# Peptides against a protein of PDB entry 8OXM, part 44

Target 1, 371 residues: chain A of PDB entry 8OXM
Amino acid sequence: FKAEFRLAGGVNLPKIIDCVGSDGKERRQLVKGRDDLRQDAVMQQVFQMCNTLLQRNTETRKRKLTICTYKVVPLSQRSGVLEWCTGTVPIGEFLVNNEDGAHKRYRPNDFSAFQCQKKMMEVQKKSFEEKYEVFMDVCQNFQPVFRYFCMEKFLDPAIWFEKRLAYTRSVATSSIVGYILGLGDRHVQNILINEQSAELVHIDLGVAFEQGKILPTPETVPFRLTRDIVDGMGITGVEGVFRRCCEKTMEVMRNSQETLLTIVEVLLYDPLFDWTMNPLKALYLQQRPEDETELHPTLNADDQECKRNLSDIDQSFNKVAERVLMRLQEKLKGVEEGTVLSVGGQVNLLIQQAIDPKNLSRLFPGWKAWV

## One batch from the design tools (peptide; aimed at target 1 K368)

Design b2_p17_8_s1 (made by RFdiffusion4, then SolubleMPNN; from b2_p17_8, 6 letters changed)
Fold by OpenDDE base, seed 1:
Structure b2_p17_8_s1 (fold): chain B 371 residues (1-371), chain A 17 residues (1-17)
Amino acid sequence: as target 1 above (371 residues)
Amino acid sequence: SRLEQTVAALEEALKAY
C-alpha cells in the first residue's frame, strides 16, 4: 500500500488508496468505512448471473447487453475494499459539480444545482400538487445537458455514435435488471459512467428488493430515468434502441424466472446478507443537513427493547422475504397492478412510470430527480 | 454541424435495425 490516500466524495469519505498486487501491478482501491459492503458483493454476484443469462440468449448477446460489475471484498459489517472503477466518473460529478459541472458550463443562465435543491427542499413536506408545480419550474429552468458527455469524450462521429449506443444499451440493461431486483431510483453519485466505454457502473447497492418503497420518502419510479439520463441517449430518447434493449432484457429475465427466483430465494434467506431496511439506514439514505444536529449518539438506548421475542423477529423477516419473492415472481410473469402484461406492455409501463414528472416530483430531493 | 449530420444519418440507419 502507498502511504498516500485521496478522499472520494460522499458522507462516509471513502479512501482511495493505491496498492501493488503480487503480480507487481499498481491497482487503485476504494476503502469504505462505516458501510456494509456485503450487499454490494452479493448484488455483484447477481449481476454476474444476469450477465450469464444475457450472454446465453442470441438477441441480447448480439446487442452486447451487460451490466458492468466491479470486485468487492467485504472485510466486516462496516468495512471493505472495492476495486476502484478506474476511468469512471459519477454522473452527478460530471453534471452538477459546483466548479465545472456540465449544467454550469452549457447552461450558465439556468438555475444552479443548489437553487434547484433548495426549491425542492422547501416543498418537501408540501402536497403532491405543490411538489409537482415546483418540480416543473425547476425542470423548465434546469435543462438537460448529459448529451455533452459523449460529445466531450468522443470527438470522432462514428466513435461518438457507437459510444452513445453503448450508453443507451447500458441504461436499458441496468434499468430492467435493476427493476427486477428492486434497486429503484439511484442517487447520481452512485451511478458511474466509464469515460472510455460510456457504460454505466452502479455502485452502493444498499437499497434492493423494493426497500426504497419503505423509506421515509418512498420511491415512486422503477429505476432512474431522469431527464439527463434520457438526454444522454440523444434525439430518440427512450424510443428505438433503449425501448428495444429493455424489451430484450425483460424477455430474457422473464424466460429465466425459475433460475432468478432460486437465486434470489437463496440470497434472501442467507443469514450473512442483511438486505432489510432499518431505521438508521433509512435515516442515513435520506438525511437532511438539519437532522445532523439531533443525531447525538444516544448510546443509552437500553438493551431492554432488543428483547422483542426472537420468534416475532424471525416471523416478520420470513413474511418480508416471502413478499419480496412473490413480488419478484409477479414482475417475472409481467404482473403489474394486478394485470398480466406482454413484455412490450410491461416495458412501456415501466418507462412511463420512470419518466412521469408526477412520480419524479415525489422523490426525495436529496436524490436530485431533476438531474 | 458535421457531427449533427453524421448523427442524423446514423440515427436513420439505426431506425432500420
Scores: peptide ipSAE 0.016, ipTM 0.430, DockQ to the pose 0.015
OpenDDE base, seeds 2, 3, 4, 5: peptide ipSAE 0.012, 0.000, 0.008, 0.006; ipTM 0.532, 0.335, 0.442, 0.365; seeds 3, 4 fail the geometry check

Design b2_p17_8_s2 (made by RFdiffusion4, then SolubleMPNN; from b2_p17_8, 10 letters changed)
Fold by OpenDDE base, seed 2:
Structure b2_p17_8_s2 (fold): chain B 371 residues (1-371), chain A 17 residues (1-17)
Amino acid sequence: as target 1 above (371 residues)
Amino acid sequence: SRLKATVEALKRALLAY
């Protein structure tokens, strides 16, 4: 390791460190402090298993369907080393983080990212109807631009076309795998895009097994399929390549039901794997930017473990684990809202749920559903 | 079964983290 480090920014001030491999190559690593990386490590292993299932199937192998993985090395309950995804950028950084964001560059007369966020924050405590109306106004005045990512990065038309297909396949695979695992908190900073492959890398896997539904503002979409995500697929949007890749991924997941259930069962009952949502984590994930100043000192996880009777915790935990397994079994059978769906029917329902502006308008404003 | 070996590999990986 080099003695020097850089700060990546953000609340936890993660440190970027460089290491030299035995091959003489420099590799960046991210050292997160005050964050439990065990969940990320576990979820990366589950993704690697899903990739193994996808590679065994001829149809998904032919389509090169894979979820991008990175190496996690937990060091403690509150620290670890991530393989820094060199040559990746958060989709939010490309789209909206700065005055040089793609929305500002390509749509200078649209609402600013700040104006959109402000409008949605003003209605955060309002009715679903008021949220929907303001969300539609925001969407009308904030048009998608993510198509320009591939156009800026890949100037050769043949390469551009291949990379747009790689992107579309990556979105499809990660969306279906993420849905099966109940992956939440898919905001624009938790999804990286590789500037060379156009594949997505999902980071911060701390909301899984539908625990996003028990947040103070429940998650209402199965995965991120917002207007910019769709715009990156090109003119066909969710139709054609995306839909077919979702269907083929879902087919492999459903045909692997016994394997997936057994893996998830072992994980849910692992005492070292805390996947449950706690109130402090929920507050942290959905805090207001205005509230960032006061909550810094007291994320000492040590003080809350001591006072709950072990027996009542265990019974409540087991009931939640059983419910998660039952819901996973339903998903893998194609049971949605008490109805058994075909793979095509289930994928269609999930796409409709993910693109529904009524569902998107109900999300926490920090999720940036208009992007 | 291949499944038990995979679960045991996952458990060993979980316990190694």
Scores: peptide ipSAE 0.007, ipTM 0.445, DockQ to the pose 0.023
OpenDDE base, seeds 1, 3, 4, 5: peptide ipSAE 0.005, 0.022, 0.000, 0.000; ipTM 0.309, 0.479, 0.390, 0.255; seed 3 fails the geometry check

Design b2_p17_8_s3 (made by RFdiffusion4, then SolubleMPNN; from b2_p17_8, 7 letters changed)
Fold by OpenDDE base, seed 1:
Structure b2_p17_8_s3 (fold): chain B 371 residues (1-371), chain A 17 residues (1-17)
Amino acid sequence: as target 1 above (371 residues)
Amino acid sequence: SRLENTVKELEEALKSY
């Protein structure tokens, strides 16, 4: 290991360390502290299994439908080493960096990312109607620019086109698998884009199995398909390649129901895999910058004495696990809102839910649904 | 402009796949 480290930013201040492998190659690694990387490790294993299913099917294999995975080595409940996704950038950094973000560069007369966030935070406790109106005003004055990612990185038109196609396929695959696994909406900093492949890498998988629905501001979308995510697909948007790749991915997932249920069942009952949402995690995920100043960690260690009977905790856990498995089975059968849908019908419903401005306007403002 | 036209041609060509 090199003696020097860099901070990757964010609340947990993860450390980027350079290491030399036994092969003499330098590799960047992210050391997360105060974070449970076991969730990320488990979800990467599930993604690898999904990739195996996608590679076995001729139609998804021909389309190169894969989820990008990274190596996670959990060291403790509060520490681990991630393979730093070298040659990736967070989509949020590319889009809404305050200095050189694509929105500021290409749309200098639009609202700033700060103005958008402020407007949406002001209505956070308001009606859904008021949230929708302000979200529409924000959207009119903050136009998507993510198309410029591929245009900046890939100057050759044939390469540009191939990479935009790879991006669209990556969004489709990750959206459908993310829906099946209940990842929900993803913070813009937790989606990386590879600057060489244009494929997405999903990191920080702390919300899974629809646990985003029990957040203080519940998720309202099956996956992140915001205006910038769609803009990166080009003029066809969610139609054509994206839709077809979603349908082919969903077809493989539905045809692999028994395998996916068995895998998820083993994981849900793994005593080392804490997938449940806790109040502290919920607060952390939806904390306001203003609330950071008041949470002095005066949580004295002594409140461990709520001996909720081990039996009541276990019964509550089992009921949540059963509900997650039932909902996963419904998704894999194409059961949406009590109706059995075809693959095309289910994918269409999910796309419509994900792009609906009413659903997007109801998301937590900190996750920037206007981006 | 030129990139956008090449994009449009490539997108029309892909509608055939």
Scores: peptide ipSAE 0.014, ipTM 0.420, DockQ to the pose 0.016
OpenDDE base, seeds 2, 3, 4, 5: peptide ipSAE 0.013, 0.006, 0.005, 0.006; ipTM 0.402, 0.428, 0.412, 0.368

Design b2_p17_8_s4 (made by RFdiffusion4, then SolubleMPNN; from b2_p17_8, 9 letters changed)
Fold by OpenDDE base, seed 3:
Structure b2_p17_8_s4 (fold): chain B 371 residues (1-371), chain A 17 residues (1-17)
Amino acid sequence: as target 1 above (371 residues)
Amino acid sequence: SRLENTVAALEAALLSY
């Protein structure tokens, strides 16, 4: 390890450390404090297994379909070492970084990111109809600009075209794998884009197995396929390359049902892997500005576990684990709403659910569904 | 409290999931 460290920006002031590996290569590492990295580590292992399945299949291997992974070494419930995603930027940083964001640069007369957020926060407690109307007004006055990411980074037309294809393939693979695993909390800061490969890196994997559906504002989309995500694919949008890559990924996942079920079963019953949504985590993920005053950081998680009857907790946990496994089996069989769908039918349903402005308008305003 | 309501909602959701 080098003696010098840099601070990464953010509330938790993570330390960037440079280390020399046994292979003589310098690697940048992020030391996080106060985050439980165990869930991220487990989900990275599952992604590596999905990548192994995708590499074994000729159709997905030819398309280079992979979910980007990073190394996680959990040291405790509140500390660990991450491989720093060097050469990545949060999509939210590129799109909506105040006055320097792509929306402000390319659409200076549209609503600001702040105006959009304010409008959606004002209707947060309103009907679904009122949320939909305001969401449509926001969308009309906040037009997508993510096409400019590849145009800014890749000036050569042939490179630009290949990078836009790499992006589209990365969105497709991560969307389908994320849906199968029930990955939630896909806000614009939890999705990084690699500035060299145009591939996505999903971070903060703390909402999995559809636990986003039990949040105070439930998640209503299977993955992030918002207007900017689609705009990055170029003129074809969700058609052609994206749809075909989703179908080929889903085909591999469905054909690997027994393997995926066995892996997830072992993980759901691992006593060291807390995947269930807890109330403090739910409050943190959907915190409102009005609530910042009461959450003193001093609530040790340890004091609230002690008072529940062990028998009722264990029975409730086992029932939730069984339902997660049943729902995973349904997804891998193509069972949606009690109907067995083909791969193409299932992928089409998921795309329609993800782009539906009625579903998008119901999301928590912090998810920024208009981006 | 809001915490108690969120606890009860999550417990109900976990039991209904």
Scores: peptide ipSAE 0.027, ipTM 0.497, DockQ to the pose 0.046
OpenDDE base, seeds 1, 2, 4, 5: peptide ipSAE 0.017, 0.014, 0.009, 0.014; ipTM 0.455, 0.412, 0.393, 0.394; seed 2 fails the geometry check

## One batch from the design tools (peptide; aimed at target 1 D185 G366)

Design b2_p18_1 (made by RFdiffusion4)
Pose (drawn by RFdiffusion4):
Structure b2_p18_1 (pose): chain A 334 residues (1-279, 317-371), chain P 18 residues (1-18)
Amino acid sequence: FKAEFRLAGGVNLPKIIDCVGSDGKERRQLVKGRDDLRQDAVMQQVFQMCNTLLQRNTETRKRKLTICTYKVVPLSQRSGVLEWCTGTVPIGEFLVNNEDGAHKRYRPNDFSAFQCQKKMMEVQKKSFEEKYEVFMDVCQNFQPVFRYFCMEKFLDPAIWFEKRLAYTRSVATSSIVGYILGLGDRHVQNILINEQSAELVHIDLGVAFEQGKILPTPETVPFRLTRDIVDGMGITGVEGVFRRCCEKTMEVMRNSQETLLTIVEVLLYDPLFDWTMNPFNKVAERVLMRLQEKLKGVEEGTVLSVGGQVNLLIQQAIDPKNLSRLFPGWKAWV
Amino acid sequence: SEEEEEEEKEELDERRLE
């Protein structure tokens, strides 16, 4: 074990450690004290199940739809450990870096990230109209730059297109799974982009199962589909590879709702922390009902096809009205 | 830059706590 450890930041102060194995290769682990990783363990298990189901289905096997997973080992009710992701860089560090940010490098005349943060801080005390107007003004003077990422990393057109296609597929699959699982904490620091495979990886998974509505600032989107992601998917935008991949993933999930419910039914017997406190679990049953409604496409008794559900999700995600009410720290304009 | 990133993390955590 290495004698030194680093802090990853945050109120809980997670610890980062390095271990040297028998082969001598250093492996980085993240021990997360005062936090419950059982929910993250369930998230990783359902991620692996979805990846296996996508691999089994011939329609998705050809499209090579995969979900990037990292091992999470719970150690106690209030602690655990997880595998650190190597060879990945944060999206916000690449895009909105103060020093060498992509938006500053490409579009110096556009508004800086500090100006946008100042405007968002000044407008949180305003009403809906002023928030919508400021958001539209910010979007007018802040063009997406993320499309140049592979352009700056993959000079060969074949590799460049391969990486862009893998990025688009990974974004579609991750967005579908996050909507199904109700993942809400999807700001720039929770998503890591690989420098080689160019596939997005979700690392935080801190809050899910429709927890953003509980937060003071409700999450009005099911997944992150901001202007930067859409521009980086290519000229075609959401139409094309993203829509088809979302439809295929939704079809696979509708075909495997039985396996998904079997995986998620681990609750109601060993409830995790932050629940059933302050004296058939109530919230567990509620989230199971919500997941079942999402999977069956019933909601309030209404039937919705896979294509219609995908179109509705795209419309909700790209709607500036929903993006205006989001948390300023979520970086909806980014 | 690093200080601003730490502040953003703290604000996000405060939001989780609320």

Design b2_p18_1_s1 (made by RFdiffusion4, then SolubleMPNN; from b2_p18_1, 9 letters changed)
Fold by OpenDDE base, seed 1:
Structure b2_p18_1_s1 (fold): chain B 371 residues (1-371), chain A 18 residues (1-18)
Amino acid sequence: as target 1 above (371 residues)
Amino acid sequence: MEEERLRELIELDRLRRE
């Protein structure tokens, strides 16, 4: 390892380190502290399996449908090493960076990202009607600009078109795989885009198996399909290529039900893998910018009182695992709201749920559903 | 398609000069 490190931005200040391999090649790595990378490592293994299933099917293989993966090496329950996704940028960095973000560059007369966040934070405790009205006002005064990513990076028209298709396919594959695995909505900083391939890389997979629905502000969308995500697809939006790639991905997932259930069952019952949502993790994921000052880590949770009988913890865990497996089985059968849907019907329902401004307006404002 | 992309590139170039 080189003796020098750089800080990556963000609350946990992860360390970027360079290492020289035995092959003499330099490799950049991200060292996270105070974070459990076991869930990320597990989810990458599941994504690799999904990719194997997608490569076996002729139609998904011809469409190059894949979910991008990165290497994760957990070192402890609170530390690990990640592969640095070289040549990627967070979509949030591209879109809403305070200095040079695409919204500021292309829409200088629109609301600032800060004004949008402030307006949505002010209504966070208000009615769904008030949230919807303010969300619509924000959306009118904060128009999507993500089309400009491919336009900036790919000047040649043929390359631009190919990369916009690669983006659209990547969104479709990650959306459907993410829905099956219950990843839900994703913070804009936790979606990277590759500047060369236009493919998405999902990072920080700490919410899976629909655990986003049990947050203090519950998730209301099956995956992130916000206005900027759609704008990156170009004029066709969610129609045509995106919809067809979702349907073909869903078809492969549904046809691989037994394999997916078996894998997820093994993972859910792995005693080394805690995927359950805890209150501290929930608070961290939905922390308000104003609350940053008072959370001194003086919660010495005295380890003493949670001698809840090992039996009651195990029974509660097993009931949650069973519920997750049942819901996964329903998704893979096309059971939505007690009705069996065709692949096209299920994909249509998911798209409509994901783009519904009523659902988007109810999301946690910190996740920026207007971006 | 090429014409659409050309219009988009012209608009991008305009927006970068503004």
Scores: peptide ipSAE 0.030, ipTM 0.394, DockQ to the pose 0.018
OpenDDE base, seeds 2, 3, 4, 5: peptide ipSAE 0.019, 0.021, 0.011, 0.015; ipTM 0.461, 0.374, 0.362, 0.392

Design b2_p18_1_s2 (made by RFdiffusion4, then SolubleMPNN; from b2_p18_1, 6 letters changed)
Fold by OpenDDE base, seed 1:
Structure b2_p18_1_s2 (fold): chain B 371 residues (1-371), chain A 18 residues (1-18)
Amino acid sequence: as target 1 above (371 residues)
Amino acid sequence: SEEEKEKEKIELDELRRA
């Protein structure tokens, strides 16, 4: 380990540590000090299984549909080493870095990322109508710029187009796989983009199996498909390549129902895999900058009242696990709101839900749905 | 630039195929 570490940007201030391997090679490693990296490790295994299913199908294999994975080595419940995704940047860092973010560079007369966040925080406790109006004002004055990622990184037009297609395929695959696994909306710092492949890497998988719907501000989108995410696809947006790749991914997932259910069932009942949302985790994920002052670490929560009968905890856990499996089975059957949809109908519904400004305006402002 | 013009042409051709 080098004596120096860098803080990666973002709320969790993950430490980037340079490590010398036994082979004498320096490798960057991300050390998270408070997050359960076991959840990330388990979700990477599920992504590898999804990739295996996608590689078996001729149409998805021909399209090179994969979800990017990274190596996770959990060291404890609260510590582990991530093999840093070398040559990746958080999309939030590229888009809304305070000094040199793409919004500031390409749209200098738009609202700052801070002004957008402030406006949306001011209406956080307001009506859905007020949230929608302010979100539309923010969107009008904060125009998407993510197309410039591929334009800056890939000068040659043929390479640029190939990489933009790789990006679009990566968004499609991760969106559908993420929907099936219930990853929901993803914070902009938890989506990395590879500067060489233009593929996305999802990190910090602490919200899965639709546990984002039970947050104090529930998720309202099936996956992140914000205006910048769409702008990165170029002129066709969500149409053409993105839609077709979503449909082909969904087709493989639906045709692999038994395998996916079996895998997820084993994981849900794994006593080492804590996927459930707890109040402290919910507060941490949706913590307001203003609420930092009152969280005195009086974790003198008396250990005594947590002796709720082990039997009642186990029964409540089993009922939640069963509900997750039932909802997963519905998704894999194309059951949405009690109606059986075709693959195209289901994918269309999910896209429309994900891009709807009414749904986006209701998201937690800390997750920056305008980016 | 010539590169920007060729990128625009590629996008227009993509839009026609969509």
Scores: peptide ipSAE 0.470, ipTM 0.940, DockQ to the pose 0.016
OpenDDE base, seeds 2, 3, 4, 5: peptide ipSAE 0.447, 0.018, 0.450, 0.018; ipTM 0.936, 0.613, 0.936, 0.578; seed 5 fails the geometry check

Design b2_p18_1_s3 (made by RFdiffusion4, then SolubleMPNN; from b2_p18_1, 8 letters changed)
Fold by OpenDDE base, seed 4:
Structure b2_p18_1_s3 (fold): chain B 371 residues (1-371), chain A 18 residues (1-18)
Amino acid sequence: as target 1 above (371 residues)
Amino acid sequence: SEKELEKEKIEIDRLRKE
């Protein structure tokens, strides 16, 4: 280990440590503190399985539809080492870095990221109508700029075009796989983009199986498809390549129903895989910046008071697991709101839900749905 | 630009024929 560390951006201030392997190769490792990397490790295995299904299908294989994976070594429930995705940057760092973010560079007269966040936090406890109005005002004064990522990184027009397609395919695959697994919305710091491939890497997979819907501010979108995510696809946006790649990914997922159900069932009942949302985790994920100071002492409060009868805990867990499996089966059958949809109809509904400003305006302001 | 739309259509059509 080198004595020097770099801070990666983000709330948890992950430390990048350079390690020399026994093979003499330097490897960057991301040390996350306070994150349960077991969830990340399990989700990477599920992504590898999804990639295997996508590789077996000719249509998805030809399109190179994959979800990017990384190596995770969980050290404890509160610490672990991630293989640092070398040559990746958080999309949030590119877009909304305080000094040199793309929004400030390309849209200097727009609202600052701080002004947007402040406006949305002021209405956090307000009506859905007030949230929507303020979100629309924020969106008007904070125009998308993520198209410039590929334009800055890929100067050759042919390469630029191929990389924009790789990005669009990566968003499509991760969106549909993420929907099937119930990953929900993804914070902009938890989506990395590869500076060479333009593919996305999703990190910090602590919300899965629609557990984002039971947060104090429930998730209202099936996946992150915000204005900047769409802007990175170019002028066709969600139409054409993105939609077709979503449809082809969804076809593979629906045709692999039995395999997906079996694997998710094994994971839901794995006693080492705590996927359930607990109140402390919910508070942590939706903490206000002002509340960070006080929660330091109470994390030592003894696990003693949850002496609810082992039978009631087990029955409650089993009912949640059964509900997750039933909802997964519905998704894989194309059942949305009690209606059976075609692959195209289901994908269309999901895209419309994900881009709806009414749904986006209801998200937790900390996740920056205007970006 | 119209040229980007045209390139995107061409690539979409290529990916449909593959």
Scores: peptide ipSAE 0.019, ipTM 0.497, DockQ to the pose 0.015
OpenDDE base, seeds 1, 2, 3, 5: peptide ipSAE 0.012, 0.012, 0.025, 0.012; ipTM 0.461, 0.456, 0.531, 0.469; seed 3 fails the geometry check

Design b2_p18_1_s4 (made by RFdiffusion4, then SolubleMPNN; from b2_p18_1, 8 letters changed)
Fold by OpenDDE base, seed 2:
Structure b2_p18_1_s4 (fold): chain B 371 residues (1-371), chain A 18 residues (1-18)
Amino acid sequence: as target 1 above (371 residues)
Amino acid sequence: SEKERLEELIELDRLREE
């Protein structure tokens, strides 16, 4: 370890430490404190299994469909070392950085990211109709710019095109795999983009198995397919490559039903894998920026021994786990809202749900659905 | 146009992926 460290920024002030390996190579490590990195470690293993399934299928292998993974070394329940994804940037940092964000650079006359957030926070407790109207006003005055990421990073037209395809394929694969696993909390700081590959790296995998739907503000989209995410695909948007890659990924997932169910069942009943949403985690995920100063995470979750009989906790847990498995089985059968859909029909429904301004307007303002 | 060349490249890549 080098004696010097850098702060990566963010609420938990993760430390970037340069480590010299036994091979004499320097590696950047992110030391995250106070977060349960076991969830991330487990989800990385699931992603590796999904990648193995995708590599076995000729259609998905030909398209190089993969979900990006990173190494997680849990040190404790509340600490660990992440292999820092060198050469990645949060999509939020590129898009909505206060000083040099792409929205400010390319759309200087649009609303600022702060103005958009403020407008959506003002209506957070309002009707769905009022949220929708304000969201549409924000969207009209905050136009997508994520196309410029590939244009800035890849000056050669042939490389630029290949990287935009890699991006589109990465969005498709991560969206479908993320939907199957019920990944939530896909805000713009939890999605990194690799500056060399244009592939997405999903971090902070603590909201899984649709636990985002039980947040105080429920998640209303299956994955992040916001206007900037779509703009990064270029002129075809969600049509063509993205849709086909979603369909081919979904086909592999549906054809791997037994394997995926078995994997998820083992994980749901692993006593070391706390996937359940708790009230403290829910408050943390949907905390207002104004409240960031006072929540010292001094609430040891350990002290609320709610002496509910162990039997009642176990029965409630088992019922939630069974419901998660049932819902996963439905997804893998193409059962949506009690109707069996084809792969194309299911993918189409998910795309429509993800891009629907009514669904996007209902999300927590911190998710930044206008980005 | 850059757009037409891009649409052509997308279609060419579609045809390579099929």
Scores: peptide ipSAE 0.020, ipTM 0.593, DockQ to the pose 0.015
OpenDDE base, seeds 1, 3, 4, 5: peptide ipSAE 0.015, 0.019, 0.018, 0.018; ipTM 0.544, 0.611, 0.568, 0.503

